# Ledger of designs, part 11: peptides against a protein of PDB entry 3VZA

Target 1, 98 residues: chain A of PDB entry 3VZA
Amino acid sequence: RVERLCKSKELFEERLGLEIRRIHNEQLQFIFRHIDHKDPDKPYMFTLSINEQGDYEVTSCTPPLDCISEFQLKVRETNNFSAFIANIRKAFTALSFK
Target 2, 62 residues: chain B of PDB entry 3VZA
Amino acid sequence: AAYVTQLYYKISRIDWDYEVEPARIKGIHYGPDIAQPINMDSSHHSRCFISDYLWSLVPTAW

## One batch from the design tools (peptide; aimed at target 1 I23 I50)

Design b1_p12_4_s2 (made by RFdiffusion4, then SolubleMPNN; from b1_p12_4, 8 letters changed)
Fold by OpenDDE base, seed 5:
Structure b1_p12_4_s2 (fold): chain B 98 residues (1-98), chain C 62 residues (1-62), chain A 12 residues (1-12)
Amino acid sequence: as target 1 above (98 residues)
Amino acid sequence: as target 2 above (62 residues)
Amino acid sequence: AEDELLEKLLAM
């Protein structure tokens, strides 16, 4: 089971180009790669926490996204975490065509 | 590791086939309506194409 | 602490 879990994580990281890290102050860091086809290893990332109210809170976004505050509102309203992450990736993709 | 893999499923709704060779990307995407198989040869595609394709399976509607 | 965050994310 442990072996499968490790393999599963590696498969998701490579195939989705998404790494999820635990960082200080009870935060998760989401790192997207494979966004820029000209530079597949360029990271696009944001950090997430759950505040004292129990709501999703984006604590950083690099590079910055104008839409990130709207997405934070949307995920709080809908609780659709999948759409939240997918929309962020879509926004990063659009940004890569600056 | 259990938590993060569960999170990946929560995000992507993809379940991989772990018994195939590494070059074979095989699994099932569980969409909002019906499940769809994933079965592609990674050697035929760039890493970016593969990721873009898989993410295209994930609905962005809130 | 990070484990707790993961658990909370998955519980939502």
Scores: peptide ipSAE 0.282, ipTM 0.942, DockQ to the pose 0.845
OpenDDE base, seeds 1, 2, 3, 4: peptide ipSAE 0.280, 0.272, 0.277, 0.268; ipTM 0.942, 0.942, 0.942, 0.942

Design b1_p12_4_s3 (made by RFdiffusion4, then SolubleMPNN; from b1_p12_4, 5 letters changed)
Fold by OpenDDE base, seed 2:
Structure b1_p12_4_s3 (fold): chain B 98 residues (1-98), chain C 62 residues (1-62), chain A 12 residues (1-12)
Amino acid sequence: as target 1 above (98 residues)
Amino acid sequence: as target 2 above (62 residues)
Amino acid sequence: AEDDLLKKLLAK
């Protein structure tokens, strides 16, 4: 099981181009790669926490996304975390074309 | 550890086939309505294409 | 349910 879990994480990281890291102050860092086809290793990232009210809170976003605040609102309303992450990646992808 | 893989599943709804050769990207995507197989040869595609394709399986509707 | 998992990941 342990070996499978490790392999699973590696497969997701490589295939989705998404790394998830636990960082200081009880935050998760989401690092997207494979966004820019011309620079596949270029990272696009955001950090996430649960605030005192129990709500998802984006604590940073690099590069910045105009839509990130709206997405934060949407995920709080819908609890659709999958769509939340997918939409962020979509937004980063759009940004890479600029 | 286990929580991270669970999170990946909650995000992507993908379950990988771990008994396949590394060059074979095989699994199942569990969409809202149907489950669809994933089966592709990674040697035929760029990393970006693979990621884009897999993410295209994930609905963006809230 | 999804936030429960996230909370577990964020918990010390």
Scores: peptide ipSAE 0.279, ipTM 0.945, DockQ to the pose 0.163
OpenDDE base, seeds 1, 3, 4, 5: peptide ipSAE 0.271, 0.263, 0.223, 0.272; ipTM 0.944, 0.944, 0.940, 0.944

Design b1_p12_4_s4 (made by RFdiffusion4, then SolubleMPNN; from b1_p12_4, 6 letters changed)
Fold by OpenDDE base, seed 1:
Structure b1_p12_4_s4 (fold): chain B 98 residues (1-98), chain C 62 residues (1-62), chain A 12 residues (1-12)
Amino acid sequence: as target 1 above (98 residues)
Amino acid sequence: as target 2 above (62 residues)
Amino acid sequence: SEDDLFQKLLSL
């Protein structure tokens, strides 16, 4: 089972181009790759925490996204974490063309 | 690894088939409607195309 | 819940 779980993580990382890491100060770092077809290994990332109120809070975003504050509001309203991550990737993708 | 794989499922709604050869991307996407199979030959596509395609399965409606 | 899962991840 442990071996399968490790394989599962690797498959998700490669196929989705999404790495998830725990970092300092109780945060998760989400690292997208495979965004820029001309530079597939270029990372697009953001960090996320749960604030004192228990709400999702984006603590950094590189490169910055002007829509990130709205997405943070939306995920707090809907609790649709899947849409939250997918919309961020969509925004990063759009940014890669500029 | 159990928790992170759970998170990946929460995000993507994809379950992989772990019994196929490495070049085969096979699984099931569980969307809001009918579950859809995933079955791709990775040798036919770029890494970016594969990722873009898989993410296209994930609804962006809030 | 998603929040519970998030907290579990942070505890690793």
Scores: peptide ipSAE 0.250, ipTM 0.942, DockQ to the pose 0.164
OpenDDE base, seeds 2, 3, 4, 5: peptide ipSAE 0.250, 0.240, 0.249, 0.248; ipTM 0.942, 0.942, 0.942, 0.942

Design b1_p12_5 (made by RFdiffusion4)
Pose (drawn by RFdiffusion4):
Structure b1_p12_5 (pose): chain A 98 residues (1-98), chain B 62 residues (1-62), chain P 12 residues (1-12)
Amino acid sequence: as target 1 above (98 residues)
Amino acid sequence: as target 2 above (62 residues)
Amino acid sequence: TKDLILKILNAP
C-alpha cells in the first residue's frame, strides 16, 4: 500500500538519480545526482514554481545554466514538462565537462 | 507520496516491476508508439550508467 | 502536469 508508494519513490530516486523536494514559498526543488561520473553524489539542482498566472517559473538554478531561461520559455509554450526535465539534465551533464 | 511518484511517471514514462529482486532494474517505458521493456542487471553497471541510460529513453524533442 | 505540481505543493 503505502509501502509500495515509498518503494516506487526510492526506485525512481536511485535509478534516475533524481530527487524532488517540496520546499518553502510554493516551490519544488529538483536535485539531479549521478551527473558527474567521477563524483556521482554531487548534486545539480533547480527550483520551480507555478506562478500567479499559472505559468512554469524557474526560480533558481545551482549551478547556473545559461539555457534554462530558454527552456522555461519552451516549456511554457509546449507544455512539455517531460522534455523540459530531460533537457535540463542534458544541460547539467554538459556543464560538468566545461 | 502518490503525487510525487505520479510526477516521476509524467517525467520518465516508466512503470517499475515491483515484484523482482533489488538487483534487477525491471519495468516498461511508455511512448507515442509501442511500449518498451527494461530488464537490466544493476550489478553489471555503475549507478551513473544506469541513470544516463534510463534518461536516454526520455525524448528531448519539444 | 501543472495541476499535479499544484497538488504536490498543496498536499497536506

Design b1_p12_5_s1 (made by RFdiffusion4, then SolubleMPNN; from b1_p12_5, 6 letters changed)
Fold by OpenDDE base, seed 1:
Structure b1_p12_5_s1 (fold): chain B 98 residues (1-98), chain C 62 residues (1-62), chain A 12 residues (1-12)
Amino acid sequence: as target 1 above (98 residues)
Amino acid sequence: as target 2 above (62 residues)
Amino acid sequence: VIDLLKQILNSP
């Protein structure tokens, strides 16, 4: 089972181009790759925590996204975490077309 | 690892087939409508194309 | 998903 779980994580990381890490101060780091077709390994990332009120809180975003605050509001309203992550990736993709 | 894989599922709604050869990307996407199979030959696509395609399966409507 | 995130953050 452990071997299967490890393989599952690796498959998701490679195929979605999304790495999820637990970092300091009770935060999760979401690292997107495979965004820029000319530079597939270039990372696009944000960090997320659950604040004292129990709400999703974006603590950083690199590169910065103008829409991230609106997405934070939307995910708090809808609890649609899937759409939250997908929209962030979509925004990063749009940003890669400078 | 179990929690992280659960998170990946809740994000993507994809369940992989773990018994196929590494070059085969096979699984099922469980969208709001009918579940759809995923079956790709990774050797025919770039990593970016594969990721873009898989993410295109994930609804962005709130 | 919040509960799952908390589980991840609180896991050993």
Scores: peptide ipSAE 0.766, ipTM 0.963, DockQ to the pose 0.934
OpenDDE base, seeds 2, 3, 4, 5: peptide ipSAE 0.765, 0.766, 0.766, 0.765; ipTM 0.963, 0.963, 0.964, 0.963

Design b1_p12_5_s2 (made by RFdiffusion4, then SolubleMPNN; from b1_p12_5, 6 letters changed)
Fold by OpenDDE base, seed 1:
Structure b1_p12_5_s2 (fold): chain B 98 residues (1-98), chain C 62 residues (1-62), chain A 12 residues (1-12)
Amino acid sequence: as target 1 above (98 residues)
Amino acid sequence: as target 2 above (62 residues)
Amino acid sequence: MIDLLRQILSAP
């Protein structure tokens, strides 16, 4: 089972180009790759925590996204975390076309 | 690891087939409508194309 | 989802 779980994580990381890490101060770091077709390994990332009120809180975003605050509001309203992550990736993709 | 894989599933709604050869990207996407199979030969596509395609399966409507 | 995230954040 442990071996299967490890393989599952690796498959998701490679195929989605999304790495999820737990970092300091009870935060999750989401690292997107495979965004820029000319530079597939270039990372696009944000960090997330659950604040004292129990709400999703984006604590950083690199590179910065103008829409991230709106997405934070939307995910709090809808609790659609899947759409939240997908929209962030979409925004990063758009940003890669400078 | 179990919780992280659960998170990946809740984000993507993809369940992989773990018994196929590494070059085969096979699984099922469980969208809001009908579940759809995923079956790709990774040797025919770039990593970016594969990721873009898989993410295109994930609805962005709030 | 919040519970899952908390589980990830509190896991050993």
Scores: peptide ipSAE 0.766, ipTM 0.963, DockQ to the pose 0.901
OpenDDE base, seeds 2, 3, 4, 5: peptide ipSAE 0.766, 0.766, 0.765, 0.766; ipTM 0.963, 0.963, 0.963, 0.963

Design b1_p12_5_s3 (made by RFdiffusion4, then SolubleMPNN; from b1_p12_5, 6 letters changed)
Fold by OpenDDE base, seed 2:
Structure b1_p12_5_s3 (fold): chain B 98 residues (1-98), chain C 62 residues (1-62), chain A 12 residues (1-12)
Amino acid sequence: as target 1 above (98 residues)
Amino acid sequence: as target 2 above (62 residues)
Amino acid sequence: VVELLRQILNAP
């Protein structure tokens, strides 16, 4: 089972181009790659924590996204974490075209 | 790793087939209406295309 | 998903 879980994680990382790391101060870092077709390894990332109220809180975003605050609001309202991540990737993709 | 893989599923709603050769991207996407099979030959596509395609399966509606 | 995230954050 452990081997399967490790393989699963690796498959998700490569196929989705999404890496998830635990970093300092009780935060998760979400790193998107495969965004820029001209530079597939270029990272687009944000960090996330759960505040004292139990709400999703984006603590950083690199490169910055104008829409990230709105997405944070939306995910708090809807609890649709899947859409949250997907929309962030969509926004990063849009940035890569500029 | 168990929790992380659970998170990936919560995000993507994809369940991989772990018994196929590495070049075969095979699995099932569980959408809101029906489950859809995934079956790609990775050797025929760029990494970016594959990722874009898989993410296209994930609804962005809140 | 909040609890899942907490579990990830608190995992050894």
Scores: peptide ipSAE 0.771, ipTM 0.964, DockQ to the pose 0.955
OpenDDE base, seeds 1, 3, 4, 5: peptide ipSAE 0.771, 0.770, 0.771, 0.770; ipTM 0.963, 0.964, 0.964, 0.964

Design b1_p12_5_s4 (made by RFdiffusion4, then SolubleMPNN; from b1_p12_5 with T1V I5L K7Q)
Fold by OpenDDE base, seed 2:
Structure b1_p12_5_s4 (fold): chain B 98 residues (1-98), chain C 62 residues (1-62), chain A 12 residues (1-12)
Amino acid sequence: as target 1 above (98 residues)
Amino acid sequence: as target 2 above (62 residues)
Amino acid sequence: VKDLLLQILNAP
């Protein structure tokens, strides 16, 4: 089972180009790669926490996204976390076209 | 690892087939209506294309 | 998902 779980995580990381890390101060870091076809290893990332009110809170975004605040509002309203992550990736993709 | 794997599923709704050879990207995407199979030869595509394709399966509607 | 995130954050 442990081997399966490790393999599963690796498959998701490589195939989705998404790494999920637990970092300091009770935050999760989401690192997207495979965004820029000219530089597949270039990371696009944001950090997320659950604040004291129990709400999703984006604590950083690199590179910055103008839409990130709106997405934070949307995920709080809809609780559609999948769409939240997918839209962020979509925004990073758009940004990579400069 | 279990929780992270669960999170990947909650995000992507993809379940991988772990018994196939590494070069084969095989699984099932569970959309809101119908489950769709995934079956790709990774040697025929770039990493970026593969990721873009898989993410295209994930709805962005709130 | 929120509960899952909390589980990840609070895991040993």
Scores: peptide ipSAE 0.763, ipTM 0.964, DockQ to the pose 0.935
OpenDDE base, seeds 1, 3, 4, 5: peptide ipSAE 0.763, 0.763, 0.763, 0.763; ipTM 0.963, 0.964, 0.964, 0.963

Design b1_p12_6 (made by RFdiffusion4)
Pose (drawn by RFdiffusion4):
Structure b1_p12_6 (pose): chain A 98 residues (1-98), chain B 62 residues (1-62), chain P 12 residues (1-12)
Amino acid sequence: as target 1 above (98 residues)
Amino acid sequence: as target 2 above (62 residues)
Amino acid sequence: LSAKELIQKINE
């Protein structure tokens, strides 16, 4: 029951290397691990809210990505949240080789 | 707890097989077109490869 | 639920 839900969350966290945290001020923090193969536990994170207009809003990005504002505009336009998350992870992977 | 796992599905489109040994990464990836099985031995791969591979199943086209 | 709706539910 609830055990299954916790198990599912842990499988996603470990297998995708992605954790989601509900934090202060109506925000969710997305933390990617398993990005740098030399340091698998190092986190790359961004925070997100739904603003008063009902739009996706990235409220911070650590470390910064120069393309995340473009991604914000694209996710607003297309409503493709899956691609938004996937493209942010691709950007953090690339950043790690810069 | 249910809301976060639902969002994982929205993001990755993966449904896990919860009835397998921990060493097996088993599930199905869903898409526009036919669903695809996943059945990997976690002992054969690094954590990073597993994550990179699984994420490669997620389309990046907008 | 849409991704936005889930995000909002998570924040509840």

Design b1_p12_6_s1 (made by RFdiffusion4, then SolubleMPNN; from b1_p12_6, 7 letters changed)
Fold by OpenDDE base, seed 3:
Formats: C-alpha cells, sequence, structure tokens
Structure b1_p12_6_s1 (fold): chain B 98 residues (1-98), chain C 62 residues (1-62), chain A 12 residues (1-12)
C-alpha cells in the first residue's frame, strides 16, 4: 500500500510535470516542469497557504503572473481548485512563448 | 503521501493503471460528465508533449 | 475530502 502510494506520486510528478512540496511557514510549493519544450526541466512555481480566514492565498509566484491575483479571487469564489491549478499552468505556458 | 496523491487526483481527475509496463501511460480521466481512457506509449512522445496532453484533459472553466 | 481540507491535512 505504501509502495503503491509512492509509485503514484512519482507517476504524477513525471507525467504531469508537477511536484508538490511542503515548505516553511505552513505553505505548499507547486513546481511545474515540462513547460518550455526547449528547456523541459526549467521550473515554473508558486506557493500557496491557507490564511487566518481559511481562504487560499498565493504567497509567491516565479516567474510572476499578472493574472495570479484574479485566479486567487476565482478559486475563492468557485472553490474549483482543479481549474485554479490548470489555469496557472496555462498562464505559465503562455509566458514561456514570450 | 496519501493526502498528496489524493490532491493530485483532485487536481487532474486521473487514476493511473499501475500494473502496466513503465513505458505505457495508461489510466482513466474522469471528466464532469464522462470518463475517458488514457493509453499512450511514452517512447513515442517527448515529456513535454505528454504533460501538455494530459493537462489538456483538465477543464479550465471556473 | 475537499481540496482545502486536504491542504489543511498536508500542512498539519
Amino acid sequence: as target 1 above (98 residues)
Amino acid sequence: as target 2 above (62 residues)
Amino acid sequence: MSPIELLKKILS
């Protein structure tokens, strides 16, 4: 069972190009790779916490995204976490072409 | 580890087939209305193509 | 479990 969970995590990391880490100050770091086809290992990342009000809060974004504040508002309104992550990846992808 | 894998599922809605050979990317994507099979030979595609394809299955509508 | 509940569990 534990082995299956470890394998599952590895498959998601490689196939989605998304790594999820717990970091300092009660935050999660989301690291996207496989964004830039010319540099597949180049990381695009953001950090996320839950604030005192119990809401999603983006604490950093590298490289910065102009749309990140709007996405934070949208996920708070809709609670659609899947769309939140997918839209961030789409935004990073668009950024890689500029 | 259990919570992280659950989070991956909440994000992607993908359930992998863990019994196939490593070169085979096989699973099921659970969309809002229907389920779609995933079945790819990883040796025929780049890592970036595979990731882009899988993410294309995830709706971006809020 | 909701995504936000999962986050809380991961961060606990």
Scores: peptide ipSAE 0.784, ipTM 0.964, DockQ to the pose 0.915
OpenDDE base, seeds 1, 2, 4, 5: peptide ipSAE 0.780, 0.782, 0.781, 0.778; ipTM 0.964, 0.964, 0.964, 0.964

Design b1_p12_6_s2 (made by RFdiffusion4, then SolubleMPNN; from b1_p12_6, 7 letters changed)
Fold by OpenDDE base, seed 3:
Structure b1_p12_6_s2 (fold): chain B 98 residues (1-98), chain C 62 residues (1-62), chain A 12 residues (1-12)
Amino acid sequence: as target 1 above (98 residues)
Amino acid sequence: as target 2 above (62 residues)
Amino acid sequence: MSVKELLLEILK
């Protein structure tokens, strides 16, 4: 089972081009790759925490997204985390086209 | 790794087939209504195309 | 587990 879990994580990372890391100060880092077809390894990332009120809070976004604050509001209202991540990726994709 | 893999499933709603050859991307996407199969030959596509395709399966409606 | 519960477990 442990071997399968490791394989599963690797498959998700490669196929979705999404890496999830725990970093300092109780935050998660979401790193998107495979966004720019001309530079597949270029990272697009944001960090996320759950604040003292229990709400999702984006603590950084690189490159910055104008829509990130709106998405934070939407995920708090809907609790649709899947749509939250997918919309961020869509926004990064749009940004990669300049 | 158990919690992280569960998180990937919560995000993507994809369950991989772990018994196929490495070049085969096979699994099931569980949409709101019906499940859809995933079955791709990775040697025929770029990494970016594969990722874009898989993410296209994930609804963006709030 | 909910997503929020999962995230909290990962952050432990």
Scores: peptide ipSAE 0.812, ipTM 0.964, DockQ to the pose 0.882
OpenDDE base, seeds 1, 2, 4, 5: peptide ipSAE 0.810, 0.811, 0.811, 0.811; ipTM 0.964, 0.964, 0.964, 0.964

Design b1_p12_6_s3 (made by RFdiffusion4, then SolubleMPNN; from b1_p12_6, 6 letters changed)
Fold by OpenDDE base, seed 3:
Structure b1_p12_6_s3 (fold): chain B 98 residues (1-98), chain C 62 residues (1-62), chain A 12 residues (1-12)
Amino acid sequence: as target 1 above (98 residues)
Amino acid sequence: as target 2 above (62 residues)
Amino acid sequence: LSPFELLKKILS
């Protein structure tokens, strides 16, 4: 089972181009790759935490997204975490086209 | 690792087939209504195309 | 577990 879990994580990372890391100060870092077809390894990332109120909070976004604050509001309202992550990736993709 | 892999599933709703050859991207996407199979030959596509395709399966409606 | 609960488990 442990071997399968490791393989599963690697498959998700490579196929979705999404790495999830725990970083300092109780935050998760979401790193998107495979966004820019001319530079597949270029990272697009944001960090996320659960604040003292128990709400999702985006603590950083690189490169910055104008829509990130709206997405944070939407995920708090809908609790649709899947749509939250997918919309962020869509926004990064749009940004990569300049 | 168990919680992270569960999180990947909650995000993508994809369950991989772990028994196929490495070059085969095979699994099931569980949409809100019906499940759809995934079956790709990775040697025929770029990494970016594969990722874009898989993410296209994930609804963005809130 | 919900995504929220998963996040809390990962961060704890």
Scores: peptide ipSAE 0.811, ipTM 0.966, DockQ to the pose 0.906
OpenDDE base, seeds 1, 2, 4, 5: peptide ipSAE 0.809, 0.808, 0.808, 0.805; ipTM 0.966, 0.966, 0.966, 0.965

Design b1_p12_6_s4 (made by RFdiffusion4, then SolubleMPNN; from b1_p12_6, 6 letters changed)
Fold by OpenDDE base, seed 3:
Structure b1_p12_6_s4 (fold): chain B 98 residues (1-98), chain C 62 residues (1-62), chain A 12 residues (1-12)
Amino acid sequence: as target 1 above (98 residues)
Amino acid sequence: as target 2 above (62 residues)
Amino acid sequence: LTPFELLKKILE
């Protein structure tokens, strides 16, 4: 089972171009790649924590997204975490064309 | 790793087929109504195209 | 587990 879990993680990372990493101060780093077709390895990332109130909180976003605060509000209201991540990727994709 | 892989599933709703050859991207996407098969030959596509396609399966409606 | 619960477990 451990071998299967390792393989599963690797497949998700490569195929979705999304790496999820625990970093300092109780945060998760979400790193998107495969965004810019001309530079597939260029990372687009944000960090996420659960604050003292128990709410999702974006602690950083690189490059910055104007819509990230709105998405944080939406995920708190809807608890649709899937849409939250997908919308962030969509926003990063749009940014790569500018 | 178990929690991370579960998180990937909660995000993407994709379950991979782990028994196929590495060049085959095969799995199932579980949408709200209909489950859709995934079956791609990775040698025919760029990494960016593959990722874009898979993410296109994920609804963005809140 | 919900995504929220998963995050909590990962961050424990």
Scores: peptide ipSAE 0.810, ipTM 0.965, DockQ to the pose 0.923
OpenDDE base, seeds 1, 2, 4, 5: peptide ipSAE 0.809, 0.809, 0.807, 0.807; ipTM 0.965, 0.965, 0.965, 0.965

Design b1_p12_7 (made by RFdiffusion4)
Pose (drawn by RFdiffusion4):
Structure b1_p12_7 (pose): chain A 98 residues (1-98), chain B 62 residues (1-62), chain P 12 residues (1-12)
Amino acid sequence: as target 1 above (98 residues)
Amino acid sequence: as target 2 above (62 residues)
Amino acid sequence: SLDTLKDILAKP
């Protein structure tokens, strides 16, 4: 029951290396791990809210990505949240080689 | 708890097989077109490869 | 933050 839900969350967290936290001020924090193969536990994170217009809004990005504003515009236009998350992870992987 | 796991599905389109040994990464990836099985031995791979591989199943086209 | 989560899920 609830055990299954917790198990599902842990499987996603471990296998995708992605954790989602609900934090202060109506935000969600997405933390990617398993990005740098030399340091698998190092986190890359961004925070997101739905603003008063009902739009996706990235409220911070640590470390910063120069393409995340473009991604915000695209996710707003297409509503493709899956691609948004996938492209942010690709950007953090690339950033790790810079 | 249910809402976060639902969002993981929205993001990755993966449904796990919850009835397998912990060492097996088993599930199905869904898409526009036919669903694809996943059945990997976690002992054969690094955590990073597993994550990178699973994420490669997620389309990046907008 | 729960409403944010639910709003994300409500979007098609």

Design b1_p12_7_s1 (made by RFdiffusion4, then SolubleMPNN; from b1_p12_7, 6 letters changed)
Fold by OpenDDE base, seed 1:
Structure b1_p12_7_s1 (fold): chain B 98 residues (1-98), chain C 62 residues (1-62), chain A 12 residues (1-12)
Amino acid sequence: as target 1 above (98 residues)
Amino acid sequence: as target 2 above (62 residues)
Amino acid sequence: ALATLQKLLAIP
């Protein structure tokens, strides 16, 4: 089972181009790659925590996204975390087209 | 690793086939209505194309 | 997913 879990994580990281890390102060870092076809390794990332009220809170976003605050509101309202992450990736993709 | 893989599933709704050769991207995407198979030869596509395709399976409607 | 996130963050 341990080997399967490790392989699963690796497959998701490579195929989705999404790395998930735990970082300081009880936060998760989401790192997107494979966004820019001309620079596949260029990272697009945001950090997420759960605040004292128990709500999703984006604590950073690099590069910044104008829509991130709206997405935070939407995920709090809908609890659709999948759509939350997918929309962020979509926004990063749009941003890569300078 | 269990929780992070669970999170990946909650995000993507993809379940991989772990028994195939590394060059084969095979799995199932579980959408809200029907499940769809994934079956790609990774050697025929760029990493960016593969990621874009897989993410295209994930609904963005709230 | 909130519960999963909470568990992930709580891992020592």
Scores: peptide ipSAE 0.518, ipTM 0.957, DockQ to the pose 0.152
OpenDDE base, seeds 2, 3, 4, 5: peptide ipSAE 0.418, 0.507, 0.514, 0.513; ipTM 0.953, 0.957, 0.957, 0.957

Design b1_p12_7_s2 (made by RFdiffusion4, then SolubleMPNN; from b1_p12_7, 6 letters changed)
Fold by OpenDDE base, seed 2:
Structure b1_p12_7_s2 (fold): chain B 98 residues (1-98), chain C 62 residues (1-62), chain A 12 residues (1-12)
Amino acid sequence: as target 1 above (98 residues)
Amino acid sequence: as target 2 above (62 residues)
Amino acid sequence: ALETLQKLLAIP
């Protein structure tokens, strides 16, 4: 099972171009790659925590997204975490076109 | 890695077929209504295309 | 996914 889990993580990382890391101060770092077709390894990332109120909180976003605060509001309202992540990736993709 | 893989599934709703050759991207995407197969040869596509395609399966409607 | 996130964050 451990081997399967490790393989699963690796497949998701490569195929989705999404790495998920636990970082300091009880945060998750979401790192998107494969966004810029001319620079597939260029990272687009944000960090996420659960604040004292128990709500999703984006603690950083690099590069910055004007829409990230709205997405944070939406995920709090809908609890649709899948759409939250997918919309962030879509926004990063749009940003990569400059 | 149990929780992180669980998180990947919650995000993507994709279940991979782990028994196929590494170059074969095979799995199932579980949409809200219909499950759709994923079956592609990674050697025929760029990493960016593959990722874009897979993410296109994930609804963005809130 | 809140529970999953919380559990993931709680792992030492």
Scores: peptide ipSAE 0.545, ipTM 0.958, DockQ to the pose 0.152
OpenDDE base, seeds 1, 3, 4, 5: peptide ipSAE 0.543, 0.534, 0.471, 0.541; ipTM 0.957, 0.957, 0.954, 0.957

Design b1_p12_7_s3 (made by RFdiffusion4, then SolubleMPNN; from b1_p12_7, 7 letters changed)
Fold by OpenDDE base, seed 2:
Structure b1_p12_7_s3 (fold): chain B 98 residues (1-98), chain C 62 residues (1-62), chain A 12 residues (1-12)
Amino acid sequence: as target 1 above (98 residues)
Amino acid sequence: as target 2 above (62 residues)
Amino acid sequence: ALASLQKLLATP
């Protein structure tokens, strides 16, 4: 089972181009790659925490996204975490085209 | 890794087939209404294309 | 997914 879990994580990381890491101060770092076809390894990332109110809070976004605050609001309202992540990736993709 | 893989599933709704050759990307995407098979030969596509394709399966409607 | 996130953050 442990081996399967490790394999699963690796498959998701490679195929989705999304790495999820726990970082300091009880945050999750979401690192997107495979965004820029001309530079597939270029990372696009944001960090996420659960604030004292129990709400999703984006603590950083690199490169910055104008829409990130709205997405934070939307995920709090809908609790649709899947759409949250997918929309962020779409926004990063759009940004990569300048 | 259990929790992170759970998170990946909650995000993507993809269940991989772990019994196939590494070059074969096989799995099932569980959409809101129907399940769709995934079956790609990774050697025929760039990493970016593969990722873009898989993410295209994930609804962005809130 | 909040519960999953919380578990991920809280456990090694």
Scores: peptide ipSAE 0.366, ipTM 0.952, DockQ to the pose 0.159
OpenDDE base, seeds 1, 3, 4, 5: peptide ipSAE 0.366, 0.355, 0.364, 0.359; ipTM 0.952, 0.952, 0.952, 0.952; seeds 1, 4 fail the geometry check

